# Peptides against a protein of PDB entry 4N7V, part 173

Target 1, 222 residues: chain A of PDB entry 4N7V
Amino acid sequence: TLRSITSPLVAHRLKPIRQKTKKAVVSILDSEEVCVELVKEYASQEYVKEVLQISSDGNTITIYYPNGGRGFPLADRPPSPTDNISRYSFDNLPEKYWRKYQYASRFVQLVRSKSPKITYFTRYAKCILMENSPGADFEVWFYDGVKIHKTEDFIQVIEKTGKSYTLKSESEVNSLKEEIKMYMDHANEGHRICLALESIISEEERKTRSAPFFPIIIGRKP

## One batch from the design tools (peptide; made by RFdiffusion4, then SolubleMPNN)

Design b2_p26_7_s2 (from b2_p26_7, 12 letters changed)
Fold by OpenDDE base, seed 4:
Structure b2_p26_7_s2 (fold): chain B 222 residues (1-222), chain A 26 residues (1-26)
Amino acid sequence: as target 1 above (222 residues)
Amino acid sequence: EEEEERRKEREKEIAEELEKLTDEFL
């Protein structure tokens, strides 16, 4: 099943974006729907041959072939659906579209990993917990120029000199210079606080059934 | 503002990683 490969994508709270690649244009719309436009080139013109439009909760997939499958010239927005529109639920999506759905899902996950959910200003840094899950990315921008980027898989450090390196194990983290460990300790504390706040805010959001509380900014730049 | 510049930087990073995803899935 598709569900055994990936979960439904979640595009809630994501800002609109449109990204062009060689083979596709991928967008998050104002409606928070995700659109994958499959592009082919003919006579030096790019045409959209197939469109997957996925609901913000990932559960509904609308597929259409612009201009009866002949393609529609690539524009600044997805072509409007006209004829031969197919609508599927996530669990009823034909297997031939699974890879394209995975592509959309991975795109959304990428955007989420770059989308602030919680911004927290400390005395020393701007901390940002991102929207991706599980194991949201966490960025720390120290005011002195040091940067730390934590993911589920690694920690990237950029020192004041611009020297950058990636840590993939606790052993490597433990081998850091004491000066860098101070930044790491601060980053970890900021991360802990953001996770705690996320939990508290999410619980209150659930209880109130109100409009989304995220994204949120805590504190101010000194 | 600084936030807009950072947004543009993030969009650039997204574009770079998206090319890799495109090659992998399409």
Scores: peptide ipSAE 0.658, ipTM 0.949, DockQ to the pose 0.801
Fold by OpenDDE base, seed 1:
Structure b2_p26_7_s2 (fold): chain B 222 residues (1-222), chain A 26 residues (1-26)
Amino acid sequence: as target 1 above (222 residues)
Amino acid sequence: EEEEERRKEREKEIAEELEKLTDEFL
C-alpha cells in the first residue's frame, strides 16, 4: 500500500512556494494545496502534461491532464483543471501515481524542515524549531557567528572561523572542544524550551479549537 | 529584512535538494 511507503503529506501553515526543476514544477498554493506539474519540452517550449493537486492534509489527490492530454504551456501558476479530471483518496490512489506522490511528500518534508514553527531569541542566539516531524529540525544562530543545525540524523556545527563539521554520534558530540560544548549546551537548552513551548501551545490550540497559533516568535534580538 | 534574506537562502537550499529528489523520483 501507499501508506506502507509514506504517510499523507501535511502542508498546513506552509507559505506559498513555486519551484521549477527539469522535469517538474512543484508548488504550495495560497490554499496550502500542493501541486506537482509534470513538464515535457516540445519544440523548445515547456508544456505541463499532467498535474497532481494534493489537499493540504494529503488525503485527497486530484489528477488532471491539461488540454485533453496535449499539454498546456508552462506558466507562473498551475493550469486550471478543465479536462480529464480524476479524484482519489490517499488509500485509493492508483499505484502508477505513488512515485509522484512520494515526490510531493518529500518536497513538503523538505519545505517543512526549513519552515519556522517557533522562533526563540535568547541572550546569545536566535533559535528556530522547524515544522517537520517527527524530530523537527532545530537551528541555532549565535550572534557571534557560530551556527548549530540539529536534525534527527546529525548535528552540523559552523564555527566562527567558518570551519564546518557534522556529528553523527554521541561519542563525536562528547569529543567536542570545550568552547564548542558551551554553544552546544546553550543550543540544547533552547531546544528543550522550544519543545516545551510547542507542547503547551499545541495543548491550548486543542482546548480552544481556535486558529493556529503557529508560527510564533518569542522574545526579541538583543 | 534579515528574515527575508534568510527565506531566500532557504528557497535556494530547497531548490538544490529538489533537483536531487527530481532525479530520484521522476
Scores: peptide ipSAE 0.660, ipTM 0.950, DockQ to the pose 0.855
Fold by OpenDDE base, seed 2:
Structure b2_p26_7_s2 (fold): chain B 222 residues (1-222), chain A 26 residues (1-26)
Amino acid sequence: as target 1 above (222 residues)
Amino acid sequence: EEEEERRKEREKEIAEELEKLTDEFL
């Protein structure tokens, strides 16, 4: 099943974006729907041959073939669904579209990993917890130029000199120079605080059926 | 203004990674 490969994508709270690649244009719309436009070139003109439009919760997929499958000239937005429209639920999506759905899902995860959920200013750094899940990315931008990027898989450190390295184990973290450990300790504290705040805010958000509380900014740059 | 510049940088990073995803899936 598709569900055994990936979960439904979640595009809630993401800002509109349109990204062109060689083979596709991928968008998050104002409606928070995700759109994959499959592009083909013919006679030096790009045409949209197939469109997957996915609901913000990932559970509904609308597939259409512009201009009777002949394609529609690539524009600044997806073509309107007019020809050969099919509508599927996530669990009923034909296997032939699974790879394209995975593409859309990975795009959304990428955007989420770059979308601030919580921004927290400390005395020494700007800390940012991102929207991706599980294991949200966490970035720390120290005012003196040091940068730390934590993901589920690794920690990247960029020193003041521009020296960059990646840590993949606790042993490597423990082997850091003492000066760098101080930055790591601060980053970890900021991360802990952001996770705690996320939990508290999410609980209040659950109790109040109002507009989303995220993204949120805590504190200000000194 | 600083947030706008950072947003542009993130969009550039997204574009670069998206090309890799395009090659992988399409």
Scores: peptide ipSAE 0.661, ipTM 0.950, DockQ to the pose 0.791
Fold by OpenDDE base, seed 5:
Structure b2_p26_7_s2 (fold): chain B 222 residues (1-222), chain A 26 residues (1-26)
Amino acid sequence: as target 1 above (222 residues)
Amino acid sequence: EEEEERRKEREKEIAEELEKLTDEFL
């Protein structure tokens, strides 16, 4: 099943974006729907041959083929669905579209990993907890130029000199220079605080059933 | 302005990774 290989994508709270690649244009719309435009080139002109429009909660997929499958010239926005529209639930999506859905899901996850959920200014750094889950990305931008990027899979460090390296294990983290460990300690503390605040804010958001509290900014740059 | 610059950089990062995803899935 599709569910066995991916979960429904979640595009809530994401800002509109349109990204062109060689084979597709992917968008998050103002409605927070996700749109995948499959592009083909013919006679030096790009045409949208197929469109997948996915609801913000990932559960509804609308598929259409512009201009009766002949394609519609690529524009600054997805072509409007006119004819030959199919609508599927996530669990009823034909297998032929699973890979394209996965593509959309991975795109959304990528965008989420780059979308601030909590921005926290410390004395030494700008800390950012991102929207992706589980294991949200966490970035720390020290005012002196050091950068730390934590993901579920690795920690990337960029030193003042511009030297960059990736840590994949705790042993590698433990082998860091003492100076870098200080930055890591601060990053970890900022991360802990952001996670704690996320939990508290999310709980209050749930209780109030109000408009989204996120994204949020805490503190100010010194 | 700094936030806008950072936004542009993030969009660039997204574009670079998205190209890889495109090659993988499409």
Scores: peptide ipSAE 0.659, ipTM 0.949, DockQ to the pose 0.816

Design b2_p26_7_s3 (from b2_p26_7, 13 letters changed)
Fold by OpenDDE base, seed 4:
Structure b2_p26_7_s3 (fold): chain B 222 residues (1-222), chain A 26 residues (1-26)
Amino acid sequence: as target 1 above (222 residues)
Amino acid sequence: SEEKKREEEKRKEIAEETEKLTDEYF
């Protein structure tokens, strides 16, 4: 099943974006829907041959083929759906579209990994917990120029000198210079706090069922 | 501003990674 290889994408709270590539244009719309436009080139003109429009919660997929499959000239927005539209639920999506859905999902995850959910200003740094899940990215921008970027898979450090390196194991983290460990300790504390706040705020959001509380900013830059 | 610079860098990263992602899937 599709569910066995990916979860429904979640585009809530993401800002609109349109990213053109050679073979596809992928967008998050103002409605927070996700569109994948499959692009073909004919006579030096790009045409949209197929469109997957996915709901913000990932559960509904609308597929259409502009101009009966002949294609519609690529524009600054997805072409409007034609009369021949197919609508699927996530669990009923034909297998032929699974890879394209995965593409959309991966793009959304990418954007989420760069979309602030919680911004927390400390005495020393701007900390940002991102929207992606599980294992949200966490960035720490120290006011003195040091940067730490934590992902589920690695930790990237950019030192004051501009020296950059990636840590992929705990042993590598433990081998850091003491000066860098101080930054890491602060980053970890900020991360812990952001995760705690996320949990608390999410629970209150669930209870009140009000408008989204995120993104949220805690504190201010000194 | 520094914030604007960060946002621009993020947009650039999204662009680059999306291109790679597209090449992977298509």
Scores: peptide ipSAE 0.723, ipTM 0.959, DockQ to the pose 0.895
Fold by OpenDDE base, seed 3:
Structure b2_p26_7_s3 (fold): chain B 222 residues (1-222), chain A 26 residues (1-26)
Amino acid sequence: as target 1 above (222 residues)
Amino acid sequence: SEEKKREEEKRKEIAEETEKLTDEYF
């Protein structure tokens, strides 16, 4: 099943974006829907031959073929759906579209990993918890120039000198110089606080059923 | 501004990673 290889994508709270590549254009619309435009080139002109439009919660997929499959000239936005539109739920999506859905999902995860959910200013750094899940990216920008980027897979450190390195195990983290460990300790504390706040705010958001609380900024740069 | 520069850097990263992703899937 599709569910066994991916979960429904989540594009809520993401800003509009359009990324053109050779074979596809992928977009997040103002409506927070996600569009994948499959592109073909004929006589040095690019045409959109197929469009997958996915709802912001990933559960509804609308597929159409512009101009009855002849294609529509590539423009600054997806072509409007007209005729011959198919609508599927996530669990009823034909297998032939699964790879394209996975592509859209991974793009959304990429954008989410770079979209602030919580910004937290400490005495020493600007901390940012991103929107991706599970294991949201966490960035720490120390006011003195040190930078730390935590992902589910690694920790990247950029020192004041510009020296950059990646840590992929707890052993490597434990082997850090004491000076760097102080930054790491602060980053970890900021991370813990952001995760705690995310949990509390999300629960309150669920209870109120109001407008989204995120993104949120806590504190102020000193 | 510093924030504008950060946003532009992130856009470039998204563009580069999206190109790689496209090559992987198509």
Scores: peptide ipSAE 0.724, ipTM 0.960, DockQ to the pose 0.919
Fold by OpenDDE base, seed 5:
Structure b2_p26_7_s3 (fold): chain B 222 residues (1-222), chain A 26 residues (1-26)
Amino acid sequence: as target 1 above (222 residues)
Amino acid sequence: SEEKKREEEKRKEIAEETEKLTDEYF
């Protein structure tokens, strides 16, 4: 099943974006829907041959083929659906579209990993918890130039000198120079605080059933 | 501004990673 290989994508709170590549254009619309436009080149002109439009919660997929599959000239926005529109639920999506859905999902996850959910200013750094899940990315921009980027898979460190390296295990983290460990300790504390605040704010959102509280900014740069 | 620079870097990263992703899937 599709569910065994991916979960429904979540595009809520994401800003509109349109990314053109050679073979596809992928977009998040103002409506927070996600569009994948499959592009083919013919006679030095790019055409959209197929469009997958996915709801913001990932559960509904609308598929259409512009001009009966002949394609529509690539423009600055997805072509409007006209005829021969198919609508599927996530669990009823034909297998032939699974890879394209996965593509959309991974793109959304990419955007989420770069979309601030919580910005927290400390005495020493700007901390940013991103929207992706599980294991949201966490960035710490120290005012002195050090940067730490935590993901579910690794920790990237950029030192004042511009030296950069990636840590993939606790052993590597433990082997850090004492000076860098101080930055890591601060980053970890900021991370803990952001996660705690995320939990509290999310619970309050659930109770009030109001508009999203995120993204949120806490504190100010000293 | 520093913020604009960061946003530009993020957009660039998204573009680069999206290209890689496209190559992987298509």
Scores: peptide ipSAE 0.723, ipTM 0.959, DockQ to the pose 0.902
Fold by OpenDDE base, seed 1:
Structure b2_p26_7_s3 (fold): chain B 222 residues (1-222), chain A 26 residues (1-26)
Amino acid sequence: as target 1 above (222 residues)
Amino acid sequence: SEEKKREEEKRKEIAEETEKLTDEYF
């Protein structure tokens, strides 16, 4: 099943974006829907031959073929669905579209990993918890130029000198120079705080059934 | 601004990774 390969994509709270590549254009719309436009070139003109439009919660997929499959000239936005339109639920999506859905999902995860959910200013750094899940990316920009980027898979450090390296194990983290450990300790503290706040805010959001509380900014740059 | 510069850098990263992703899937 598709579900065994990927979960429904989640595009909530993401800013609109349109990314053109050679074979596809992938977009997040103002509506937070995700569109994959499959592009073909004819006579030096690019045409959209197929469109997958996915709901913000990933559960509904609308597929259409512009101009009865002849294609529509590539523009600055997806072509409007006017012709034969097929609508599927996530669990009923035909297998022939699974790869394209996965593509959309991976793109959304990419954007989420770069979309701030919580921005937290400390006396030493700007901390940012991103939207991706599980294991959201966490970035710390120290005001003195040091940067730490934590992902589920690794920690990247950029020192004042511009020296950059990646840590993939606890052993490597423990082998850090004492000076860098101080930055790491601060980063970890900021991370803990952001995760705690995320939990608290999410719970309040659930209770109030209000508009989204995220993204949120806590504090100011000193 | 520094923030604007960082935002542009993120856009570049998205562009690069999306190109790789497209090559992987198509």
Scores: peptide ipSAE 0.724, ipTM 0.959, DockQ to the pose 0.935

Design b2_p26_7_s4 (from b2_p26_7, 13 letters changed)
Fold by OpenDDE base, seed 1:
Structure b2_p26_7_s4 (fold): chain B 222 residues (1-222), chain A 26 residues (1-26)
Amino acid sequence: as target 1 above (222 residues)
Amino acid sequence: MEEEEIEKERKEELDKELEKLTDEYL
């Protein structure tokens, strides 16, 4: 099943974006729907041959073939669904579209990993917890130029000198120079605080049934 | 780094990673 290889994508709280590649244009709309436009070139003009429009919760997939499958000239927005339209639920999506759905899902995850959920300014750094899940990315931009990027899989460090390296185990983290450990300690504290705030804010959001509280900014740059 | 610089870097990273995804899935 599709569910065995990916979960429904979640595009809530993401900013609109339109990104072109050689074979596709992917978009997050103002409605937070996700569009995949499959592009073909003909006579030096690019045409959209197929569109997957996915709901913000990933559960509804609308597929259409612009201009009766002849394609519609690539424009600054997805072509309107005017021709034969197929609508599927996530669990009823034909297998022939699974790869394209996975593409959309991975795109959304990529965007989420770069979308601030919580921005927290400390005395020494700008800390950012991202929207991706599980294990949201966490970035720390120290005002002196040091950067730490934590993911579920690794920690990347960029030192003042421009030296960059990736840590993939606790042993490597423990082998850091003492100066870098100080930055790591601060990053970890900021991370803990952001996770705690995320939990508290999410709970209040649940209780109040209000509009989304995120993204949120805490403090200001000194 | 300033926010504008961070956003620019993120956009460049997004472009690069998205091309890889495109090659992988399409």
Scores: peptide ipSAE 0.592, ipTM 0.933, DockQ to the pose 0.808
Fold by OpenDDE base, seed 4:
Structure b2_p26_7_s4 (fold): chain B 222 residues (1-222), chain A 26 residues (1-26)
Amino acid sequence: as target 1 above (222 residues)
Amino acid sequence: MEEEEIEKERKEELDKELEKLTDEYL
C-alpha cells in the first residue's frame, strides 16, 4: 500500500511557494494545497502535461491532464483544472501515481525542514526549530558567524573561518575541539528549550482548539 | 548572520536539494 511507504503529507502552516525544477514545478498554494506540475518541453516551450493537486492534509489527490493531455503552457501558476478530473483518497490512489505522491511528500518534508516553527533568540544565537517531523531540523545561527545545523541524521558545523564539516556519530561529536564544543553545548541547550516549548505550546493549542499558535518567536535579537 | 542572508542561503539549498529530489523521483 501507499501508506506502507509514506504517510499523507502535511502542508499546514507552510507559506506559499513555487519552485521550478527540470521536470516539474512544485508549489504550495495559498490554500496550503500542494501542486505538482509535470513539465515537458516541445519546440522550446514548456508545457504542463499532468497536475497532481494534493490537499493540505495529504488525504485527497486531484489529478488532471491539461488540454486532454496535450499540455498547457507553463505559467506563473498551475493551470486550471479541466473537465477531465480524477479525485482520489490517499488509500485509493492508483499505484501509477505513488511515485509522484512520494515526490510531493518529500518536497513538503523538505520545505518543512526549512520552515521555522519556533524561533528562539538567546544571548549568543538565533535558534530555529523547524516544522518537519519526526526529528525536526534545528538551526543555530550564532551572532559571531558560527552555524550549527542539527538533523535527525547528522550535525553540520560551520565555523567562523567558513570551515564546514558534518558529524554523523557521537564519537565524532566527542572529538570536537573544545572551542566548538562550547557552541555545541549552547546549541543543545537551545534545542532542548525549543522542544520543551513545542510540547507545552502544542498541548495548550490542543486544549484550546483555537487558531494555530505556531510559528512562534521567543525573545529578540540582542 | 542577518535574516536576509539566512533566507537567501536557505533558498539556494532548497533549490539544490529539490533538483536532486526531482532526479530521484521523476
Scores: peptide ipSAE 0.592, ipTM 0.932, DockQ to the pose 0.819
Fold by OpenDDE base, seed 5:
Structure b2_p26_7_s4 (fold): chain B 222 residues (1-222), chain A 26 residues (1-26)
Amino acid sequence: as target 1 above (222 residues)
Amino acid sequence: MEEEEIEKERKEELDKELEKLTDEYL
């Protein structure tokens, strides 16, 4: 099943975006729906041959083939659905579309990993907890030029000199130079605080049933 | 880094990673 290989994508709170690649244009619309436009080149012109439009909660997929499958010239927005529109639920999506759905899902996850949920300014750094889950990305931009990027899979360090490296185990973290460990300690504290705030704010959101509180900014640059 | 520089870097990273995903899935 599709569910065995991916979960429904979640595009809530994401800003509109339109990204072009060689084979596709992928968008998050003002409605927070996700569009995948499959692009083919013919006679030096790009055409949209197929469109997947996915609801913000990932549960509804609308598929259409512009101009009866002949394609519609690529423009600054997805082509309008006219004829031959198919609508599927996540669990009823035909297997032939699973790879394309996975693509959309991974795109959304990528965007989420770059979308600030909580920005927290400390004395030494700008800390940013991102929207992706589980294990949200966490970035720390130290004012002196050091950068730490934590993901579920690794920690990337960029030193003042521009030297960069990736840590994939706790052993590697423990082997860091003492100077870098100080930055890591600060990053970890900022991370803890952001996670705590996220929990508190999310609970308050649930209670009030109001508009989203996120993204939020805590403090200001010194 | 300034916000504009951060945003630029994020955009560049997004473009690169998205191209990889495109090649992987499409």
Scores: peptide ipSAE 0.592, ipTM 0.933, DockQ to the pose 0.817
Fold by OpenDDE base, seed 2:
Order: sequence, then structure tokens, then C-alpha cells
Structure b2_p26_7_s4 (fold): chain B 222 residues (1-222), chain A 26 residues (1-26)
Amino acid sequence: as target 1 above (222 residues)
Amino acid sequence: MEEEEIEKERKEELDKELEKLTDEYL
């Protein structure tokens, strides 16, 4: 099943975006729907041959083939569905579309990993917890130029000199120079605080059932 | 870094990573 490969994508709270690649244009619309436009080039013109439009919760997929399958010239927005429209639920999506759905899902995950959920300013850094889950990305931008980027898989450090390296184990973290460990300690504390705040705020959000509380900004740059 | 610089960097990273995803899935 598709569900065994990926969960429904979640595009809630994401800002509209349109990104062109060599083979596709992917968008998050104002409605928070996700569109994948499959692009082909013919006679030096790009045409949209197929469109997948996915609901913000990932559960509904609308597929259409612009201009009777002949394609529609690539524009600044997805072509409107006019002909040969199919609508599927996530669990009823034909297998031939699964890879394209996965593409859309991975795109959304990528955007989420770069979308601030909590921004927390400390005395020394701007800390940012991202929207992706599980294991949200966490970035720390120190005001002196050091950057730490934590993901589920690794920690990237960028020093003041621009020297960059990746840490993938606790042993590597423990082998850091003392100066860098100080930054790491601060980053870890900021991360802890952001996770704690996320939990508290999410619980209050659940209780109130109002408009989303996120994204939030805590503190200000000194 | 200023927010605009951070956002620019994120966009550039997004572009690169998305191109890789495109090659992988399409």
C-alpha cells in the first residue's frame, strides 16, 4: 500500500511557494494545497503534461491532464483543471501515481524542514525549531557567525572561519574542541527549551481549538 | 546574519535539494 511507503503529506501552516526544476514545477498554494506539474519541453517551450493537486492534509489527490493530454504552456501558476479530471483518496490512489505522490511528500517535508515553527532569541544566538516531524530540524545562528544545524541524522557545524563539518555520533561530538563545545552546549539548551515550549503551546492549542498558535517568536535580537 | 540573508540561503539550499529529489523521483 501507499501508506506502507509514506504517510499523507501535511502542508498546513506552510507559506505559498513555487519552485521550478528541470522536470517539474512544485507549488504550495494559498489554500495550502500542493501541486506537482510534470513538465516536458517541446520546440523550446515547456509544457505541463500532468498535474497532481494534493489537499493540505494529503488525503485527497486530484489528477488532470491539461489540454486533453497535449499539455499546457508552463505559466506562473498551475493550469486550471478542465478536462480528464480524476479524484482519489490517499488509500485509493493508483500505484502508477505513488512515486509522484512520494515526490510531493518529500518536497513538503523539505519545505517543512526549512519553515520556522519556533524562533527563540537568546543572548548569543537565534534558535529556530522547524516544522518537520518527527525529529524537527533545529538551527542555531550565533550572532558572532557560528552556525549549528541539527537534524535527525546529523549535526552540522559552521565555524566563524567558514570551516564546516558534520557530526554523526556522540563520540564525534565529544571529540570537539572546547571552544566549539561551548557553542554546542548553548545550542542544546536552546533546543531543549524550544521542545519544551512546543509541547506546552501545542497542549494549549489543543485545548482552545482556535487558530494555530504557530509559528511563534520568543524574545528579540539583543 | 540578517533574516533576509538566512532566507536567501535557505532558498538556495531548497533549490539544490529539490533538484536532487526531482532526479530521484521523476
Scores: peptide ipSAE 0.590, ipTM 0.932, DockQ to the pose 0.837

